# Peptides against a protein of PDB entry 8BZL, part 78

Target 1, 228 residues: chain A of PDB entry 8BZL
Amino acid sequence: SYDRAITVFSPDGHLFQVEYAQEAVKKGSTAVGVRGRDIVVLGVEKKSVAKLQDERTVRKICALDDNVCMAFAGLTADARIVINRARVECQSHRLTVEDPVTVEYITRYIASLKQRYTQSNGRRPFGISALIVGFDFDGTPRLYQTDPSGTYHAWKANAIGRGAKSVREFLEKNYTDEAIETDDLTIKLVIKALLEVVQSGGKNIELAVMRRDQSLKILNPEEIEKYV
Target 2, 242 residues: chain B of PDB entry 8BZL
Amino acid sequence: SRRYDSRTTIFSPEGRLYQVEYAMEAIGHAGTCLGILANDGVLLAAERRNIHKLLDEVFFSEKIYKLNEDMACSVAGITSDANVLTNELRLIAQRYLLQYQEPIPCEQLVTALCDIKQAYTQFGGKRPFGVSLLYIGWDKHYGFQLYQSDPSGNYGGWKATCIGNNSAAAVSMLKQDYKEGEMTLKSALALAIKVLNKTMDVSKLSAEKVEIATLTRENGKTVIRVLKQKEVEQLIKKHEEE

## One batch from the design tools (peptide; aimed at target 1 A24 K60 A73, target 2 G15)

Design b1_p21_6_s4 (made by RFdiffusion4, then SolubleMPNN; from b1_p21_6, 7 letters changed)
Fold by OpenDDE base, seed 4:
Structure b1_p21_6_s4 (fold): chain B 228 residues (1-228), chain C 242 residues (1-242), chain A 21 residues (1-21)
Amino acid sequence: as target 1 above (228 residues)
Amino acid sequence: as target 2 above (242 residues)
Amino acid sequence: SPPLTPDQQKALEERIESLYK
């Protein structure tokens, strides 16, 4: 059957394994990214951490470099591979080019990696989508999304994972210049967007903010509640 | 080639990796392994199913493996797969030591193996390892640690956890009885016996059916010790008296 | 192997769910 072929197109032009990998992404909890004027914000739906599990080992938002962070949805183990490869590339770029990566560059790298895993019979696609945010060295905030196919695009705001549709619909209605006029408003927008799909308010939200010329900051629950 | 495509772990229409799930199911039938983190140490306790009288009792560990001076693991699943993975863990740890002249951090060793596991779920001509592992260790970064990894290459840190047969019941008991911040190694050992006694499908828990290893720090050195049968007997006896 | 008990099945399902984040 064509659905079992990793790299074979269906008669109608479908790459089923890529599409099915996208279904794996939908099994992930929701992540949202918003580009503000001078801030980028990632928000994720927290899955309930099992009692006795170390929360330190449960992350959906990670730094790729000082100027780039990523949220993902889908297969956790697959994400780790992508993250590690991206981190290595970021460091390599710093060493070879003597500048940090642009957000587009690292996104393209990740996308290319994913794409290669869609055209080899010896590999299945990565079961992850990612929101990649950060600042270019010129201080421009960026948000990119990449999916299992290796496609990537720049966004003002986007969402991935199980609640992505509802969150995107919210963002389409509410993302305005006024809504992102300040850092605080941008953060509020992300929270409001997540609240479309997250139950129990701010307790189940993780937020990461990166401001221009600042490091990634993960907001604590108390900080999040100030915006709710 | 077409031959590799049929053997590659692929996504279902629903985005599931059934070969990984089946491997996890298979592990559910394996002997019970549990790990408990204490303030002053960490332990592994494993069900010993293969009791061969001809095995030298003093040196044989069926399910608990020393990885290096600072780490040990327990395995649940396919024995051959376990042997391969435990050997790989040792090799990774040694390579790191040679390269950096210091022991590999616990999580880094776990991650390195998990990357291998993940690769076996993504690359053609490979099947997932039918093994879950519990890792105990100490490093200067996080102190005593307990990790669990599964066939997917996913892992997590735990205060207490269980893999293998009746792991759900064991985890439930651990959740009930584990006292965060107050767990001593002594209490952890008692808890391990309690959980094993209830979760092992045996009429009576015996020392011959249980392997226990503890990892402690003494004089700035990690000490990994497999409990002697007599010590396990005493733990069982104490539990029976309570 | 004997079939998984309902509790074992539930635990397996939870572990399977944990594969995705």
Scores: peptide ipSAE 0.390, ipTM 0.785, DockQ to the pose 0.779
OpenDDE base, seeds 1, 2, 3, 5: peptide ipSAE 0.385, 0.336, 0.330, 0.316; ipTM 0.789, 0.737, 0.734, 0.722

Design b1_p21_7 (made by RFdiffusion4)
Pose (drawn by RFdiffusion4):
Structure b1_p21_7 (pose): chain A 225 residues (1-47, 50-199, 201-228), chain B 238 residues (1-200, 205-242), chain P 21 residues (1-21); non-standard residues A62 YCM
Amino acid sequence: SYDRAITVFSPDGHLFQVEYAQEAVKKGSTAVGVRGRDIVVLGVEKKAKLQDERTVRKICALDDNVCMAFAGLTADARIVINRARVECQSHRLTVEDPVTVEYITRYIASLKQRYTQSNGRRPFGISALIVGFDFDGTPRLYQTDPSGTYHAWKANAIGRGAKSVREFLEKNYTDEAIETDDLTIKLVIKALLEVVQGGKNIELAVMRRDQSLKILNPEEIEKYV
Amino acid sequence: SRRYDSRTTIFSPEGRLYQVEYAMEAIGHAGTCLGILANDGVLLAAERRNIHKLLDEVFFSEKIYKLNEDMACSVAGITSDANVLTNELRLIAQRYLLQYQEPIPCEQLVTALCDIKQAYTQFGGKRPFGVSLLYIGWDKHYGFQLYQSDPSGNYGGWKATCIGNNSAAAVSMLKQDYKEGEMTLKSALALAIKVLNKTMLSAEKVEIATLTRENGKTVIRVLKQKEVEQLIKKHEEE
Amino acid sequence: SALYNGAAAIDDWLKLHTIRN
């Protein structure tokens, strides 16, 4: 089989294929995640008439208690999502507990890292925001990128214009903003309206303590706008 | 040998996949192919690129392939690659029927093939398939459906779409004329002739298939030349 | 732009995983 080293070091210690994978993420639609007191919210920018909206969604459930949003190569994202779904079931089988948000994040990150050091393969061209709750009810938000690095965040953005949205969230992520569920959803819509020039072209999902993923209707989103 | 390896599965500096993009260029030079969803069925309209006089026409169709009892598809791009992929689609549909004793839902069949196409872009060092497919079908979950896939493995559901030559002009005509939720098969057939009339008219130059439900059973039929010649006459009056 | 748009996954995907094994 094909054994060419695709990801290699360059002078100065750069891994060019990873950096190029990060460029693929920037070409992706904006995704925003906010961790609230008892709620986590994901929002994504949408690119069209005659298209079935159900089929092209950037927010996916990995397990009953964990879901994710992504930016970058959509085909690479389907592969990573289905790999994580299989791992969530393997964990329930072996430990008899649902996966912690951190556990499945570590798994997705290590999968991505393996694709930066394996022969015959290019890195995954996606970043992911992963949200959910732990056994003790603690809300979580993690980010993964193509290098395999992962961190926890109070709020974050990935994809096109992520730097601008991040700077908005830094100034606006306060206790008042995450005091209630309505204001937590509102902060995500405001963060997206910063770069989407729009309001009717946004998808949004909410996850509450042990209540599973709820995707909001267009009519419910129009009320906030 | 590193010297002769064209490295078909790497990123460009901008995060692009050049072989995938070049494959999409090949599809844009293929015969026009479009699909339209309606309340009582789904249809595929295709430009025949085999319009030579000395051809025999031994099959019921040239560009439209039955995948299982409830599904058909059409292709744009490299014909040989399309043969490999359509054979694999039939195998996936049969593997699912064997396992679950029920037909494969349409989206599950598209996802399964797209995973194969995505693998060719990430590892193996091989060129990707130069094929875009339109899928039409019916399942108990979502009823009548239309899907499109491209060489990277991406897919989407559509009420109407077009692939191949002049597809951008065709998508424009569809946005203007397609009445969302009010289309019948007869009106969708009229719109298909109208679209192919601009982007290309003769019955020998076109191929039309329809998918409908009759007595709880799926019917996939290629329209005879007589029915196509009558549809072409009905449009010229407009 | 086509690379960055398309269906990411389906809910019943694990049924496809089963048939591959």

Design b1_p21_7_s1 (made by RFdiffusion4, then SolubleMPNN; from b1_p21_7, 11 letters changed)
Fold by OpenDDE base, seed 4:
Structure b1_p21_7_s1 (fold): chain B 228 residues (1-228), chain C 242 residues (1-242), chain A 21 residues (1-21)
Amino acid sequence: as target 1 above (228 residues)
Amino acid sequence: as target 2 above (242 residues)
Amino acid sequence: DFLFEGGAGIEDELKLEEIRK
């Protein structure tokens, strides 16, 4: 059956393993990204951390470099592989080019990596989508999305994972210039967007903020609650 | 080429990796292993299923493996897979030590193996490892640590957890009895015995059927110790008296 | 679903330091 072939197109032109990897993404925790004026914000739905689990090890938002971070939806182990490769590439770029990567560059790298895993026999696609945010060296905030196919696009705001549809619908209605006029408003927008799918308020949200010329900041639950 | 595609772990239409799930199911039939983090140490307790009378008493640990001076692990699942992975852990740890002249941080060792596990879920001609691991360790970054990894290459840090047979029930008991911030190694040992007594499919818990290792810090050094049978007997006896 | 639980786990700072080394 064509559905079991990793790299074979169906008669209808489908790459079923890529489509099925996209279904895996839909089972992942919801992640949202918003590009503000001078801020990028990532939010992720925290599944209730199991009692006795160390919360430190439950991170859904990861820095790729000082100027780039990534949230993902889908297979956690797959995400780790992508993150590690991206981190290595970011450092390699700094060494070889003597500049940090642009957000587009690292996104393209990740996308290319994913794409190669859709064309190689004996490799299944990565079961992850990613929201990649950061600042280019010129201070321009960027948001990109990648999917299991290796496609990527730039966004003003987007969401991935199980609640992505609802969150995107919210963002389509509420993403305005006024809604991102300030950093705080941008953060509020992300939180409000996540609250469309997250029931327990700020306790079940992981939120990362990167401001222009600042490092990634992960907000604690108390800080998040101030925006709720 | 085509032969490898049929053996590659692939997504189901629903986005599931059944071969990974089946590997985890296989682990569910393995002997119980639990880990408990305490303020002053961390422990592993594992069920011994292969009590062959002809096994030379010298095998102090069938399921608990020392990885380096600062880390140990226990395994639930396919023994051959376990041997391969534990050997790989040792190699990774040694390579790191040689490269950096310091012991590998606990989480980095766990992650390195988990990346290998993940690869066996993604590349053709490979099957997932039918093994879950519990890791105990100490490093200068986070002190005492407990990790769990599964066939997917996923891992997490834990205060207490269990893998293998009746792991769900064990985890439930751990959740009930684990006192955060107040857990001593002594109390952790008692808790381990309590949980094993209830979760092992044995009529009576015996020291012969249980392996326990503790990891502590003494004089700025990590000490990994497998408890002697007599010590385990005392723990069991104490539990029976309570 | 266990495959989607947890996080990438690696502390960003420690891993980034390792890669930079």
Scores: peptide ipSAE 0.208, ipTM 0.712, DockQ to the pose 0.469
OpenDDE base, seeds 1, 2, 3, 5: peptide ipSAE 0.110, 0.012, 0.013, 0.011; ipTM 0.660, 0.510, 0.508, 0.518; seeds 3, 5 fail the geometry check

Design b1_p21_7_s2 (made by RFdiffusion4, then SolubleMPNN; from b1_p21_7, 9 letters changed)
Fold by OpenDDE base, seed 4:
Structure b1_p21_7_s2 (fold): chain B 228 residues (1-228), chain C 242 residues (1-242), chain A 21 residues (1-21)
Amino acid sequence: as target 1 above (228 residues)
Amino acid sequence: as target 2 above (242 residues)
Amino acid sequence: SALFEGGAGIEDELKLEEIRQ
């Protein structure tokens, strides 16, 4: 059956395992990314953490480097592999090139990694999409998205995971230059976008902010509630 | 070779990894293992199913493995897979110690194994490990810790959790009775017995059917101790008197 | 599904520190 062949095109030209990996992404928690003027914001739907689970181990927004962060939707274990590879590459780049990676560079690296897993015998695709945000060394804010196929594109705003359609529809309507005029407005936009699919407000949102020349800041629930 | 590709864990049309899910289901039929984090220690309690009557002295925990001086784990699932993974954990921990001249942080050891587990869900000719693990440990970063990992290579930190048979019921009981901030190792041991007594498919809980290990700190050193059968018997007796 | 739950862990910060060494 063509659906079981990892590296074989269907008669119709489909890579079923890639398409099915995209379906896995849709089962993931919703993530949203927005590029502001001098800020990049990632938001993720917090699924109900089990009462006895340590919240510190439930992070869906990860730093790849000081200037780059990633949110993902899909298989958590797959994401960890990608994140680890990306981190190693970021450090390797610093050592070899003596500069931090550009957001595009690391996105391309991740995309190439994913693509290889769609073409290599005996490897299934990664069941993740990623939103990669950060600042280039010139201070330009960037947002990229990657999917299981290894495609990547730059975005002003995007969403991935279960609620991605609704969030994207919201962003398409509400992403304006006015809506991102300030850092606070940009943060509010992300929160409002997530609230399209997340119930019970700021308690169920993980929000990370990276400003120009600043490290990743994960907002606490109280900080998030100030924007609601 | 193409024959190995057919055995690769693949996505279903719905985006599911059925082989991983089936491995997780298989673990649900394994003996119960639970972990409880306390303020002054952490414990593992595991169901011993294979009581070979011909084994004179159960010197060794069947399901609880010391990994290094600061960590232990308990396993639910395929025994052979468990042996491979526990050996790998020991090797990882040892390599880290040799490289860095300090013990591996608990989470790093867990993640290193989880990356291996994940690889067995993604690479051709490999099947998922039919094993979930509970990890207990201490490190200088986070103190006492409890982790759970599954066949997918996913993991999480826990205050209390359970894997194996009747794990859902056990977790529900743990959620009810676990008092955050007030959990002593003594109370954790009592809770472990209470939960096992209700979740094990036995008419009466006996010390021979339960393995318990505690991890504590004494004089700035980690102490991993497997409870003697008599100690477990006392815990059971105390529970029966309550 | 448990496969879609949880996070990548805090190992992020410690591992980043380890990778940086």
Scores: peptide ipSAE 0.126, ipTM 0.701, DockQ to the pose 0.472
OpenDDE base, seeds 1, 2, 3, 5: peptide ipSAE 0.060, 0.063, 0.010, 0.051; ipTM 0.640, 0.663, 0.497, 0.631

Design b1_p21_7_s3 (made by RFdiffusion4, then SolubleMPNN; from b1_p21_7, 10 letters changed; failed a check: too like the target's own chain)
Amino acid sequence: DFLNEGAADIEDSLKLEEIRQ

Design b1_p21_7_s4 (made by RFdiffusion4, then SolubleMPNN; from b1_p21_7, 9 letters changed)
Fold by OpenDDE base, seed 4:
Structure b1_p21_7_s4 (fold): chain B 228 residues (1-228), chain C 242 residues (1-242), chain A 21 residues (1-21)
Amino acid sequence: as target 1 above (228 residues)
Amino acid sequence: as target 2 above (242 residues)
Amino acid sequence: DFLFEGAAGIDDELKLEEIRK
C-alpha cells in the first residue's frame, strides 16, 4: 500500500507519510504565535503536568538562539532533534558569517531538514510543526511556520496543534493593527487566542515573549494571570 | 533500499507510531522499576525476575547500572537492548568527561541517549529500542535528579515514577503517598518497599527479588550504593510491621 | 498521548552553553 511507503507518491500524488505526520501534529498541544510591532509572542497549551513530574523538564518553547525561539506541536522527541540541529546551525552561522541568523534563514534550514526526511528512503518525516519567532538583526520581528513536509511561510499570526483551527479562526477575526498596537495588547491577543482551546485560564498556558533587543522571556503563571 | 522501507517505523493514518507504542507495551511486561527523589538523595528500586539459583551471587545489580560517579540507571524491557543502551550511556559520559574535564550534566546524558532512541524510531532498517530507563543522578546544576525515558526518545524529570509491570498502579500509589518537600531518603526507601510490595506480582516481597540503589552526597562527592540484601530485608520487615 | 508530552529540549541555557563551547 502506498500509505506505508515513506518516499513514494501515491497515484493521486499524495505523500501519505507526510500527511500522516501532519495528523501527528494535530495531536500535539496547541501553540500560537503572534507578531506584534516590536514583539513576538509564543503561547503553548500546557497539558496538565502529571503529578510528580518536574515541570522544568516540560518545555514546549525553546530558544534556538538569542534572537530566535521556537514552539512546536507534535512528537517531542522529533522536535528535540530539530531544535538541536537548529541550535548548532545558529552557532555555526555566528562563527562563519559573524552575524546571527535571520529568522527566515533558520526557518529555511529547518524546513530543508524536514524536507530531506520526506525524500530519503528509510526516513520517516518529522512529526512536528513549528512556529519560529524572533528578530532579525535589523530589529524586524518575524514569525514563520514549518510543517512536516518542509514547507514554510511567514505569518502575522498562526497556530499549530490540536486546537489550531479554532485559534486561527480567532486570530483571523481579532488580529488587527489595534490589537497589536502595544506589547501588552499583543500578549493579550495570544492569551485570548489560546483561551479558545485551553481551559482553566493562565495556569495551563506557557507564554514566551521576545521584545526587540531583548532576550526571550518566559512568563510565569502569575505574570500570565495579569493579562487574563 | 526498498527492504528497509518496510521495516521503518512509520506513521499510521492517525499519526501514530505503532512500533513505538508496541515497544512501550513490551516494556509493560518487564520487571517493575521505580525511582524516587528525596531531599537528601535519590533511589532506584527494581524487581529481580531472573533469580536463577545458578547465577553466581556476584551479580549485585542485574537491573541497576552505574553510569558514572554521579549517575545510575535502571532498565525495563529487552535485556539485550538495555545492555546496548547502558553501555552507550557509559561511553557518552566518558567522552564528555574527557572532552570537558567535567562530569556530564544529568539531563545532557539522558538527552544524548534519547536522541539515539529517537533515531531508531525515524530511520529505516532500525527498530525502536524495547527499553525504558530511569535515571538517577546528581549534578551541580540541579542537584539530585530523576529522569524517565521511553522508546520514543521522549524523557522527563520526575519526583517519583515507575516503569515496567504495573507501572500505572505504582505511579498512582506514588502520587498518593509522595510528600513533596518532606521526602527523606529514608521515607523514600519505605515508600519504595510499600509500592513494590503492592505492585510486584509476588505473594510476598523478598529481598532476593528487589534491587535498591541509593545516590547521596557525602563530603561533596556522589555516593552510589546498592543496598545489601540484609538492608533490603530490614526495610521489608519494617514495612510488614507497620 | 505520552509521545506528545515531556521535554522537547534540554535546558536552553545549558544547551546553548554547550554548543558555544
Scores: peptide ipSAE 0.123, ipTM 0.752, DockQ to the pose 0.524
OpenDDE base, seeds 1, 2, 3, 5: peptide ipSAE 0.034, 0.065, 0.012, 0.017; ipTM 0.599, 0.677, 0.493, 0.519; seeds 1, 5 fail the geometry check

Design b1_p21_8 (made by RFdiffusion4)
Pose (drawn by RFdiffusion4):
Structure b1_p21_8 (pose): chain A 225 residues (1-47, 50-199, 201-228), chain B 238 residues (1-200, 205-242), chain P 21 residues (1-21); non-standard residues A62 YCM
Amino acid sequence: SYDRAITVFSPDGHLFQVEYAQEAVKKGSTAVGVRGRDIVVLGVEKKAKLQDERTVRKICALDDNVCMAFAGLTADARIVINRARVECQSHRLTVEDPVTVEYITRYIASLKQRYTQSNGRRPFGISALIVGFDFDGTPRLYQTDPSGTYHAWKANAIGRGAKSVREFLEKNYTDEAIETDDLTIKLVIKALLEVVQGGKNIELAVMRRDQSLKILNPEEIEKYV
Amino acid sequence: SRRYDSRTTIFSPEGRLYQVEYAMEAIGHAGTCLGILANDGVLLAAERRNIHKLLDEVFFSEKIYKLNEDMACSVAGITSDANVLTNELRLIAQRYLLQYQEPIPCEQLVTALCDIKQAYTQFGGKRPFGVSLLYIGWDKHYGFQLYQSDPSGNYGGWKATCIGNNSAAAVSMLKQDYKEGEMTLKSALALAIKVLNKTMLSAEKVEIATLTRENGKTVIRVLKQKEVEQLIKKHEEE
Amino acid sequence: GYHPEAADLDEDLPKYNELIS
């Protein structure tokens, strides 16, 4: 089989294929995640008439208690999502507990890192925001990128214009903004309206403590706008 | 040998996949192919690129392939690659029926093939398949459906779409004329002739298939030349 | 998400040859 080293070091210690994978993420639609007191919210920018909205979604459930949003190569994302879904079931089988948000994040990150050091393969061209709750009810938000690095965040953005949205969230992520569920959803819509020039072209989802993923209707989103 | 390896599965500096993009260029030079969803069925309209006089026409169709009892598809791009992929689609549909004893839902069949296509872009060092496919079908979950896939493995559901030559012009005509939720098969057939009329008119140059439900069973039929010649006459009056 | 588009061969094919070289 094909064994060519695709990801290699360059002078100065750069891994060019990883950096190029990060460029693929910037070409992706904006995704925003906010961790609230008892709620986590994901929002994504949408790119069209005659298209079935159900089939092209950027927010996916990995397990009953964990879901994710992504930016970058949509085909690479389907592969990573299905790999994580299989791992969530393997964990329930072996430990008899649902996966922690951290556990599945670590798994997705290590899968991505393996694709930066394996022969015959290019890196995954996606970043992911992963949200959910732990056993003790603690809300979580994690980010993964193509290098395999992962971190926890109060709020974050990935994809096109992520820098601008991040700077908005830094100034606006306060206790008042995450005091209630309605204000938590509102902060995500405001963060997206910063780069989407729009309001009717946004998808949004909410996850509450042990209540599973709820995707909001267009009519419910129009009320906030 | 590293010297002769064209490295078909790497990123460009901008995060692009050049072989995928070149494959999409090949599809843009293929015969026009479009699909339209309606309340009582789905249809595929395709430009025949085999319009030579000395051809025999031994099959019921040239560009439209039955995948299983409830599904058919059409292709744009490299014909040989399309043969490999359509054979694999039949195998996936049969594997699902064997396992679950029920037909594969349409989206599950598209996802399964797209995973194969995505693998060719990430590992193996091989050129990708130069094929875009339109899928039409019916399942108990979502009823009548239309899907499109491209060489990277991406797919989407559509009420109407077009692939191949002059597809951008065709998508424009569909946005203007397609009445969302009010289309019948007869009106969708009229719109298909209208679209092919601009982007290309003769019955020998086109191929039309329809998918409908009759007595709880799926019917996939290629329209005879007589029915196509009558549809062409009916449009010229407009 | 990011979806690839058709390449312009007059512009992109020279860039691909330079990359692999």

Design b1_p21_8_s1 (made by RFdiffusion4, then SolubleMPNN; from b1_p21_8, 10 letters changed)
Fold by OpenDDE base, seed 5:
Structure b1_p21_8_s1 (fold): chain B 228 residues (1-228), chain C 242 residues (1-242), chain A 21 residues (1-21)
Amino acid sequence: as target 1 above (228 residues)
Amino acid sequence: as target 2 above (242 residues)
Amino acid sequence: GYEPEAADPARDEPLREELVA
């Protein structure tokens, strides 16, 4: 009975709707993020697009601003709401503060939005986790993760979605200062991490790279195959 | 009974707020946090549960948060709820500083947050925050202070207290070993290690699993310091030798 | 069971509208 209440504690102190939203995230396709020295890299598992579906419309990596991008796992419709709110906030911040958001600031905004949907009656939690990467104005690369509860943390590397456990275990073993010494090594680390759970190599990977003082670049399949 | 469980703002026939009680259960499962008031300072000691190799080490503390130059807090309960409340504490403190050109008194900051917590128990469409906090601070009115607040919006001042897992056992030990008027920061640190060693559900206390912050006064300024791992190791080692 | 004490009704200051919105 308590499991159907959106914003109610169970007798044992659980928020079941938040826990169930986390289960929805675990059913999502895998996303990985890695912070290098002067680069941030996001990778996502491409699900086989249904015949006649436009591949261009199923992007799991989205720019929030020129200096910030996000990958997600879970409900695509929920993600669109979060992305749109975050984009509006990034633009509002530029207008009011005259500087781009920090990666922490926009992560905290998204986290607070998610948390409010866990505490307001008539609203269910967002069924998404996100990896948020970018550069602060000082040129520092950042990686954050947030979940349906609105919890967020900074990471060197992390993964979300169905293959997250295996990808995370790979990253825990292989993320070293040597493995991120160059941009190319950092990209290679992300690809190798995704290959732990993605079948058929580079064709089923979407990869986005943001370098210091550069815009988000989505790698084409041919560029990805050079690292495989 | 179930009719009262689904509504945050309804008393049971016995006058109980079940949603607040259930929020307290969420806190009981959280890692242990201790606060101890000494004559020459205040400390927080917290269990660190989430040791992730890929976590960015720049996070000084999992459970201890600086609020302003004169105050810090520790949290037990739902992390996302705690993040919202700690952010609100910082905003309240900053607004007060801007308005009055003085730091907010410790008890006033605690009260302001407690009013927010209480509102989330009384207004429809809201759930209680699943978080208890310990606050340490210094102000010119009362000197060194330790407060505890819960999901109901209740708070109290303490000489020593505990929240989270095994809090009742910890409070019992603190009552036995706390010497009123004779507590130095050094003795408080030793007491914190002693209590954590007995209350944490670990085979052996390690410095990686314990966060300690101290609040002291040096040259008329408040100093909030998180102890280095080596300092915590030395405290644990000293306790094992006694 | 935890029984929260009733807040003193004399603190009639309206909770900030920001908390209810």
Scores: peptide ipSAE 0.007, ipTM 0.491, DockQ to the pose 0.088
OpenDDE base, seeds 1, 2, 3, 4: peptide ipSAE 0.076, 0.037, 0.034, 0.034; ipTM 0.615, 0.599, 0.597, 0.710; seeds 1, 2, 3, 4 fail the geometry check

